# Ledger of designs, part 114: peptides against a protein of PDB entry 8OXM

Target 1, 371 residues: chain A of PDB entry 8OXM
Amino acid sequence: FKAEFRLAGGVNLPKIIDCVGSDGKERRQLVKGRDDLRQDAVMQQVFQMCNTLLQRNTETRKRKLTICTYKVVPLSQRSGVLEWCTGTVPIGEFLVNNEDGAHKRYRPNDFSAFQCQKKMMEVQKKSFEEKYEVFMDVCQNFQPVFRYFCMEKFLDPAIWFEKRLAYTRSVATSSIVGYILGLGDRHVQNILINEQSAELVHIDLGVAFEQGKILPTPETVPFRLTRDIVDGMGITGVEGVFRRCCEKTMEVMRNSQETLLTIVEVLLYDPLFDWTMNPLKALYLQQRPEDETELHPTLNADDQECKRNLSDIDQSFNKVAERVLMRLQEKLKGVEEGTVLSVGGQVNLLIQQAIDPKNLSRLFPGWKAWV

## One batch from the design tools (peptide; made by RFdiffusion4, then SolubleMPNN)

Design b2_p15_3_s4 (from b2_p15_3, 8 letters changed)
Fold by OpenDDE base, seed 1:
Structure b2_p15_3_s4 (fold): chain B 371 residues (1-371), chain A 15 residues (1-15)
Amino acid sequence: as target 1 above (371 residues)
Amino acid sequence: MLSPLEIEMGKLIAE
């Protein structure tokens, strides 16, 4: 290891370190402290399995449908090492960086990202109607710009077109697999884009199996398909390549039902894999930026022996696991809202749910559904 | 020891 490290920013102050391997190659790594990387590691393994299924199918293989994965090595319950996704940038950094973000550069007369967030935070406790109206005002005055990512990075028109297709395929694959695994909406900082491939890398997989629905502000979308995400696909948006890649991914997932259920069952009952949402994690995920100051975790674990009988905890856990498996089975059968849908019908419903401004307006404002 | 997942993945890769 080199003696020097860089900070990657954020609350947990992850450290970027350079390591020389036994092969003499330098490898950049991200060391997270005070973070449980076990869920990330497990979800990367599930993504690798999904990739194996996608590579076996001729139609998905021809389309190069894959989820970008990275190496995760959990070291403890509170520390681990991540492979540094070299040549990636958070889509949120590209889009809404306060200094040089694409919205500020291409739409200087639109609302600032801060103004949008403020407007949506002001209505956070209001009716769904008021949230929708303010969300529509924000959207009208904050127009998508993510098309410019590929235009900035890929100057050759043929390369630009290829990379825009790679992006669209990556969004489609990650959206459908993310839906099956219940990843829900993804914060814009937790979606990286590769500056060379235009493929997405999903990081911080701490919400899975629809646990986003039990947050204080529940998720209302099956995956992130916001206006900027769609704008990156170009003029066809969700139609054509995206839809067809979603359908082909969903077809493979549904045809692999038994394998997916078996693997997820093993994961849900692994005592080393805590996928359940706890109140502290829920608060952290939906904390206001203004409240960052005073959460000194006085983990006064006052051992209030809430002797909840071990039996009641286990029974509650098993009931949640069973519900997750049942919902996964429904998804893989195409059961939506009590109706069995075709692959095309299911994918269409999911796309419509994900792009619906009514659903987007109800998301936690901190996740920036207008981006 | 392989995790239960590594075992199932190993089966999946071997098919």
Scores: peptide ipSAE 0.012, ipTM 0.550, DockQ to the pose 0.019
Fold by OpenDDE base, seed 5:
Structure b2_p15_3_s4 (fold): chain B 371 residues (1-371), chain A 15 residues (1-15)
Amino acid sequence: as target 1 above (371 residues)
Amino acid sequence: MLSPLEIEMGKLIAE
């Protein structure tokens, strides 16, 4: 370990440490000191299993469909070491960095990221109609620029095309796997892009099994397929490569139903794996920047946990776990809104739901649905 | 090339 560390910014002030391996390679690592990395570690294992299923299938293997994984070593309930994925960047940092973000560089006359956020925050408590109108105004004055990521990083046209294809495949695979597992909190800082591979890395996996739907502002999209995400695919957008890769991923997931159900069942009933959304976590995930000043959560945990008998807590937990398993089984059967869909029909519905500006306008402003 | 940390950093700085 090097004697120097850098602080990662933000609430938990994670430490960046540089480690020299026994192989003489320098490896940057994250040390989180106030976060439960167990959920991330478990979800990385599930992603590795999904990758194994995708590699066994000839059609998904030929397409190199994988969800990117990173190493997580939980050290305690509040500390762990993450493999620093050297060579990634938050899509949010690339797109909407205040100093040199791609939107500012390529669209200097558009609304600033701050103006967009402010406009959407002003309507946060308004009707769905008012949210939709303001979202459409924001979108009209904040045009997508993510196509420039591959153009900046890959100057050779053949490499550029290959990397754009790798990006599109990564979005498709992670979107479908993420949907099956009910991954939430897919804001622009929780999605990394690898600057060498153009593949996405999903981080902070603390919202799974559709627990994003029970947030104070419910999640209304199955995955992130916003205008910038689509712009990164180039002129074909969601059609062609993306759609076909989604369909082939969904086909493998549906054909692996028994394996996926068995794994998720074991995880849902693991007493060491807290996947349930609690009110404190829900508040934290949807905190307003304005509310950060007052809520030092000296939430004394002394507030009345109503002595719901241990039996009532266990019964409530079991009912939630059963509901999650039932919903997972429905997804893997192609049951959407009480109708059995083909793989193509299900993928089409999910794409339409993810790109619908009515669904996007209803998201929490911190999710930045206009990006 | 920001790693998951620079991104949790970025999340945490953007919060």
Scores: peptide ipSAE 0.000, ipTM 0.311, DockQ to the pose 0.095; fails the geometry check
Fold by OpenDDE base, seed 4:
Formats: sequence, C-alpha cells, structure tokens
Structure b2_p15_3_s4 (fold): chain B 371 residues (1-371), chain A 15 residues (1-15)
Amino acid sequence: as target 1 above (371 residues)
Amino acid sequence: MLSPLEIEMGKLIAE
C-alpha cells in the first residue's frame, strides 16, 4: 500500500488507497469504515451467478446482457475494501452536481436540483394527490438530460450509437435482475455509469428481497426507471432494445427458477448474512440531510436484555425468509397480483409500474424520483 | 435518501 490516502467525500469519509499488487500493478481501492459490506459481497456473488445464467443462453450472450460487478472484501462487520470502479461516475453526480451538473448546464432555466428536492420534501407528509401534483410540477420544470452523457463521452457517431445500446442493455439487465432479487428503487448516487463502456454499476446493495417495501416511506417501483434513466436510452425510450432485453433477461431468469431459488434459499438462511430490514437501518436509509447534525450517537445502548426468546426470533426470521422465497417463486413463475403473466406481459407490467408518475411521486424525496 | 454507503460510494466516485 502507498503511505498516502485520499479522503473520498461523504458522511463516512472512506479512504482511497493505492495498492501495488504482487504483480507490480497499481490498484486503487476504497477502504470503508463504519459500514457492513457483507450484503454487498453476497449480492455481487448473486449477480455473478445471474451473469453465468445469462452467458449460458445464446440470445442473452449475443446481446452481451450482464450486470456489472465489483470486488468486495469485507474485513469486519463494519469495515471492508471495495474495488474502486475506476472510470465510473455516479449518475447523480453527472446529473445534479451543484456546480456543473448536466441539468444546470443543459437546462439552466429549469428548477435547480435543490428547488425540486425542497418542493418534494414539503409535501412528503401530504396526501398522495398533493404529492402527485407537486411531482408533476417538478417534472415539468426539471426536464431530463441524461441523453447528453453518451454525447459528451463518445464523440464518434458509431461509438456513440454502440455505447447508447450498451447503456440500454445494462439498464434492462440490471432492472430485471434487480426486480428478481428485490433491490427496488436505487438512489442516483448508487448507480454508477462507466465512462468507457456506458454500462451501469449498482453499488451499496443494502436493500434486497423487497425490504424497501417496509421502509417508513415504502418503495412503489420494481426498479429505478426514472425520466433521466429513460432519456439515456435515447429517442426509443423503454421501447425496442430496452423492452426486448428485459424480456430476454426475464426469460432466462424464469427458465432458471430452480437454480435461483436454491441459491437464494442458501443465502436467506446464511447466519452471516443479515438481509432483514431493522428500524435503525430504515431510519438511516431515509434520514433527512437536515437531521445529520443532531445524531451524535451518544446512545449508550444500555443492554436492555430484550430476551426475546431465541425461538420466537428464529420462528419470525424463518417466516420472513419463507415469504421472500414464496415471492421469488411467484416472480419466476410470472405471478403478479395473483395473475400468471407471460414474459412479455410481466415485463410490460413492471415497466408501467416503474415509469408511473403516481408511483414515482410516492417515493422517498431523498431518492430524487424526478431525476 | 442514499444509504450512507451509497452517499459515500457516490462521493468517492465523484472524487
């Protein structure tokens, strides 16, 4: 390791370190403290398994349908090393950076990202009707710009076209795999885009198996398919390449039902893998930026021996795991709202749910569903 | 809101 480190921004101030491998190659690594990387590591393994299934199928292999993965090495329950995704940027940084974000550059007369967030936070405790009206006003005055990512990065028209297709395929694969695994909506800073490949990298997989539905503000979409995500696909939007890649991915997932159920069953019952949503994690995921100032955790966790009988905890855990497996089996059978759908019908329903402004308006404002 | 890992990885990649 080099003796110097850079602080990467953010609340937990993770350290960027450069490591010289035994092969003499320099590798940038991210050292995180105060974070449990085990869930990320497990989800990366599941993504690798999904990629193996996608590579076995001729139609998905020809389309190069893959979910991008990164190396995670958990060092403790609160620390680990991540592979630095070199040459990636958060889509949120590209889109809504305060100084040079694409929205400000291409749409200087639109609402600022801050104005949009403020308007949606003001209605957070209001009716669904009021949330929808304000969301529509925000959307009208904050027009998508993510098409410009590929235009800025890829000046050659043939390369630009190829990279826009790579992006669209990456969104399709990650959306369907993410739906099967119950990743839900993804915050804009947790979706990275590779500046060379235009493929997405999903980071921080702390919400899986539909646990986003039990958040204080429950998730209402199967995956992130917001206006900027769609705009990056270009003029065809969710039609054509995206839809076909979703259908081909879903077909492989449904045809791999036994394998996926077996893998997820092993993970759900792994005592080292805490995938369950707890109240503290839920608060942390939906904590307001304004509330960051006061929570010095001087919570002396007094050992209130909630001797919840180990038997009742274990029975409750097993019932949640069984419910997750049942819902996964339903998804893999195409069972939606008690109806069996074809692959095309299921993919269509999921796309409609993901792009519905009524569903998007109900999302937690911190996740910026207007971006 | 970003998970703080998401915030952190987002800010880490922004640097």
Scores: peptide ipSAE 0.000, ipTM 0.343, DockQ to the pose 0.085; fails the geometry check
Fold by OpenDDE base, seed 3:
Structure b2_p15_3_s4 (fold): chain B 371 residues (1-371), chain A 15 residues (1-15)
Amino acid sequence: as target 1 above (371 residues)
Amino acid sequence: MLSPLEIEMGKLIAE
């Protein structure tokens, strides 16, 4: 390891360290403190397995359908080392950076990212109707620009076209696998884009198994398919390549039902894997920027007094785990809203749910559904 | 000791 470290921004002040491998290569690593990386590590293993299933199938292999993975080494319940995804940028940083974001550069007369966020925060506690109207006003005055990512990075037309296809395939694969696993918290900072491959890297996997639905503001979309995400696919949008890649991914997942259920069952009952949403985690994920008052997590561990009988906690946990497994089985059978759908029908429903402005308008403002 | 996941992955690789 090099003797120097840098701080990454954010509440947990993660440390960026450089190490020299036994191969003589320098590798940047992110050391997170005060964060449980076990969930990220487990979800990366599940993604690797999904990638193995996708590589075995001729149709998905031919399309190079994969989820980008990164190395996670948990060191403790509150610390670990992440592979630094060199040559990646958060999609939010590219799109809505205050200084030089693509929205500001390409749409200088649109609402600023700050104005959009402010408008949506003002209606956060309002009716769904009021949220929808304000969301539509924001969307009208904040037009998508993510097409410019590939145009800026890839000047050669043939390379540009190939990279746009790589992006579209990456969105499709990650959307379907993310839906099957019930991956939540897909805000614009938790999705990185590789500047060389145009593939997405999903980070911060702390909301899985549909636990986003039990947040104070529940998640209402199966995955992130917002206007900028769609704009990055180019003129075809969700049609053609994206839809076909979703269908082929869903076919492989459904045909691998037994394998996926067995693995998720093992994970759900692993006493070392805390996947359940707790109230403190829920508050942290949906904190208001104004509530950046120093909630020192002086959670003194000493409030032992909620000795709810270990038996009642275990019974409640087991019932939640059983429900997650049943819902996973339903998804893998194509059961949506009590109806068995074809792969094409299921994928179509999920796309419609993900792009529905009524669903998007109900999301927590920090998710930035207008981006 | 292999994790239960490593065991299942091992089975999957062996098929």
Scores: peptide ipSAE 0.016, ipTM 0.559, DockQ to the pose 0.018

Design b2_p15_4_s1 (from b2_p15_4, 6 letters changed)
Fold by OpenDDE base, seed 2:
Structure b2_p15_4_s1 (fold): chain B 371 residues (1-371), chain A 15 residues (1-15)
Amino acid sequence: as target 1 above (371 residues)
Amino acid sequence: SRLENTIAELEALLK
């Protein structure tokens, strides 16, 4: 390792280190402390498997439908090394950075990101009706700008169009696979965009198998399809390319039901894979300070020696795992709200749920549903 | 082991 390191932003102050490989090549790595990277490593393996399924199907292969993956090397329960995603930026940094964010640059007369967050925090403990009204006011005064990402990065019109198509395909693939796996905590800092490919990289995979629904503020959307995410697709929005790519991804997932169930079953019963939500993790996720610079003590999940009898823990765990598998099987059959849907019907329902202002207004304010 | 030493060095860098 080189003696010098750089701080990356974020609550855990991850360190960017340069290392020389056995091949003599320098590689940048992100060293995370106070974070269990085992869940990220497992979910990256699941994404690689989903990519293998998508590459075997002619229709999804032709559309280049893939989830971007990164290398994870867990070192301990509290430390690990990530492949640094060079040339990626958090979508939140591009959109809502305090100094130079795209909303401030392109919409200087709109509400600031801080004003939007403050308004939504003021109603956090209010009724769903009050949250909806304030969310609609925020949305009216905070208009989407993510179309400008591709316009700034890709000046050639033909390249711009190709990259916007790559973005739309990446959103579609990650949305459907993320829904099948029940991936949560999709806030604007957990989604990176590659500045060269316009593809998304999903990070911090610590909320999976719909465990976001048991948070103190439950997750109410199947994936992130907020107004800026849609604006990045251009004039057609969710129609045409996005919808078709979602349908083709869902077709492959549903046709791979047995394989996906078998894999997820092995993972759910892996004693090294803690996927369950605990109260400390829930508090950490929904008490995130606005300022990533504040050193909040990471509430380590490990300190709950819940002296529950081993038998009661095992029975409770097995019942949760069984419910996760049943819900996964329902999704892969197209069972939504007790009704069997076609692929097109299921994808349509998921899109409508993800864009519904009533669902978006109910999310935790730190998720930034107006972005 | 070499791995344990590397982990300990990385954990020491994170303190």
Scores: peptide ipSAE 0.014, ipTM 0.429, DockQ to the pose 0.035
Fold by OpenDDE base, seed 5:
Structure b2_p15_4_s1 (fold): chain B 371 residues (1-371), chain A 15 residues (1-15)
Amino acid sequence: as target 1 above (371 residues)
Amino acid sequence: SRLENTIAELEALLK
């Protein structure tokens, strides 16, 4: 290991270390402390399985539909080495960095990222109507700029077009796979973009199987399809390439129902895989920046023996696992709100839900739904 | 083991 490390941004202050391998190659690694990388490792295996299914289908293979994966080596319950995605940046860092963010550079007269966050925090405890009105005001004064990512990185017009297409396909694949698996907590720091491929890398996979819906502020969107995410697709937005790639991904997932159910069933009942939302994790994920100072999560699991009989805990767990499997089966059948939808109908519903300003305005302000 | 030493070094870097 080199003696020097860099801090990656984030609450757990992950350390970026450069490691010289036994092969003499330098490899950048992200060392996370106090984070259970087992969930990330398991979800990466599920993504690899989804990629295998997508590669078997001729239509998805021709479109190169893949969810980007990274290597996770869990070392302990609280430590692990991530293969740092060399040449990736959080979309939030590109878009809303305080000094040189794309919003400030391209839209200097718009609201600052801080002003937007402040306005949405002020209405956090207000009605859905008040949240919607303030969200619309924020959106009017904070116009999308993510189109400039590909324009800055890819100066050749042919390369620019190919990279914008790669981005759009990556968003589509990750959105549908993420929806099927119930992936939550898709804030702008948990989504990286590869500066060379324009593909997205989803990190921090600790909210899965729709556990985002049981957060103190429930998640109201199936995936991140915010205005900047759409702006990165270019003039066609969600129409054409994105929609078709979603439909083809959904078709493969639905046709692989038995395989996906079997895999998820094994994972849900794996005693080493804690996927359930606990109150401390819920508080941590939706902690206010003002409260960051006092709650050192000493995850002292003081096993406060809530002497719920072991039988009641196991029965409650089994009932949650069964509900997750039932909901996964519904998604894979195209059952939405008690109605069986075609692939096109289901994808259309999910797109409409993800772009609805009413759903976006209800999200936790830390999710930054205006970006 | 070599792995345990690497884990211990990484854990020491995280402290």
Scores: peptide ipSAE 0.015, ipTM 0.440, DockQ to the pose 0.034
Fold by OpenDDE base, seed 1:
Structure b2_p15_4_s1 (fold): chain B 371 residues (1-371), chain A 15 residues (1-15)
Amino acid sequence: as target 1 above (371 residues)
Amino acid sequence: SRLENTIAELEALLK
């Protein structure tokens, strides 16, 4: 280990460290403290398995459909080491950095990211109608710019086109796999884009199995397919390549139902894998930046009395696990809203749900559904 | 821009 470290920012103050392996190779690592990386590690294993299924199928293999993975080494329940995704940037950093964000550079007369957030926070406790109206005003005055990522990074037109396809395929694969696993919407800082491949890397997988639906502000989209995410696909948007890649990914997932159910079942009942949403985690995920001051969790040590109601907690856990498995089985059968859909019908419904400004306007303002 | 024109040409070839 080198003696020097860099801070990556954020509440948990993750440290970027350089390590020399036994092979003499230098590797960058992100050391997270006060963060449970077990869920990230488990989700990476599930992604690797989904990738194996996608590689076995000729149609998905030809399209190079893969979800990007990274190495996670949990060290404790509150610490671990991540493979540093070298040559990646958070899409939020590219889009809405206060100094040099693409929105500020390409759309200097639009609302600032702060103005958009303020407007949506003002209506957070208002009706769905008021949220929708303000969201539409925000969207009108905050136009997508993510197309410029590939244009800035890839100056050769043939390379640019190839990378835009790689991006579109990556979004499609991660969207469908993310839907199957119930990852829901993803904060723009938790989606990295590779500056060389244009592929997405999803990090901080702390919300899975539709646990985003039980947040104080429930998720209303199956995955993040916001206007900037779509703008990165170019003029065809969600049509053509994206839709076809979603359909081919969904075909593989549905045809692998038994395998996926078996593995998710093993994970849901793993006593070392806490995937359930707890109130503190829910508060943290939907906390306002201004409210950060007072939640020192005084972990009062009175863990003693909770032993007796373990049977009722276990029964509640098992019922939640069973419900997750049933919902996963429904998804893999194409059951949406009590109706069995074809792969094309299911993918179409999911795309429409994900891009619907009524659904987007209802998301937690902190997750910036206008980006 | 020159890039936008080349993009439009490439997108026209893919239709």
Scores: peptide ipSAE 0.000, ipTM 0.328, DockQ to the pose 0.015
Fold by OpenDDE base, seed 3:
Structure b2_p15_4_s1 (fold): chain B 371 residues (1-371), chain A 15 residues (1-15)
Amino acid sequence: as target 1 above (371 residues)
Amino acid sequence: SRLENTIAELEALLK
């Protein structure tokens, strides 16, 4: 290791360190404290297995369908090392940065990101009808700009077209793999974009197996397919390349049902892999002050000695694990709402659910469904 | 091991 470190900022004050590998190459790493990286590490392994399945299929291999992965080395239940995603930016940082965000630069007469957020927070406790009306007003006055990411980064038209295609494929692959695994908490800071490849990197994988549906404000979309995500695909939007890449990814996942079920079963019953949503985690995810105020949650781990009878906890856990496996099996059979769908029918349903403004308006305001 | 020493160094950096 080099003797110098940098702070990355944020509540947990992660340290950026430079390491020399056995190959003599310098690599930047993020040392993260006060966070359980085991779930991220496990989900990265599952993504690598999904990538292996996608590489075995000729049609998905030809399309270069892959979910981007990063290296995670968990050190303890509260510490680990991540590969620093050099040359990536959070999509939220590009789109809605307070000073120089793409919305402010390209749409200076639209509502500010702060105005949109304030309007949605004011209706957070209101009816679904009131949330929908305010969400539609916000969307009308906050128009998509993510098309400009590829236009700013890739000035050559042939490169621009290739990178927009890489982006669209990355969104499709990560959306379908994320849906199969029940990946939640897909807010604009948990999705990075690579400035060189235009591929997405999904981070903070702490909400999986549809545990986002049991949050105080339940998740109502299968993946992030908001207006800016769609705008980045260009004029065809979700049609053509995106839809075909989703269908080909879903086909590979469904044809790999036995392998995926076996893998997820081993993980769900691993006593070292705590994937279940707890009330404190749920509060932390949806009470985050959106203002950078350093609320240090001194979550002392010691108060988990609530003497729930070990037998009732284990029985409740096993029933949740069985339900997750059953729902995963349904997804991999194309069973949606008690109906068996074709790959095209299932992908179409998921796209419609993800773009439905009624579903988007019901999300937690911090998810920023208008972006 | 070399890995255990690296883990200990990283854990010391987190303190």
Scores: peptide ipSAE 0.015, ipTM 0.440, DockQ to the pose 0.030

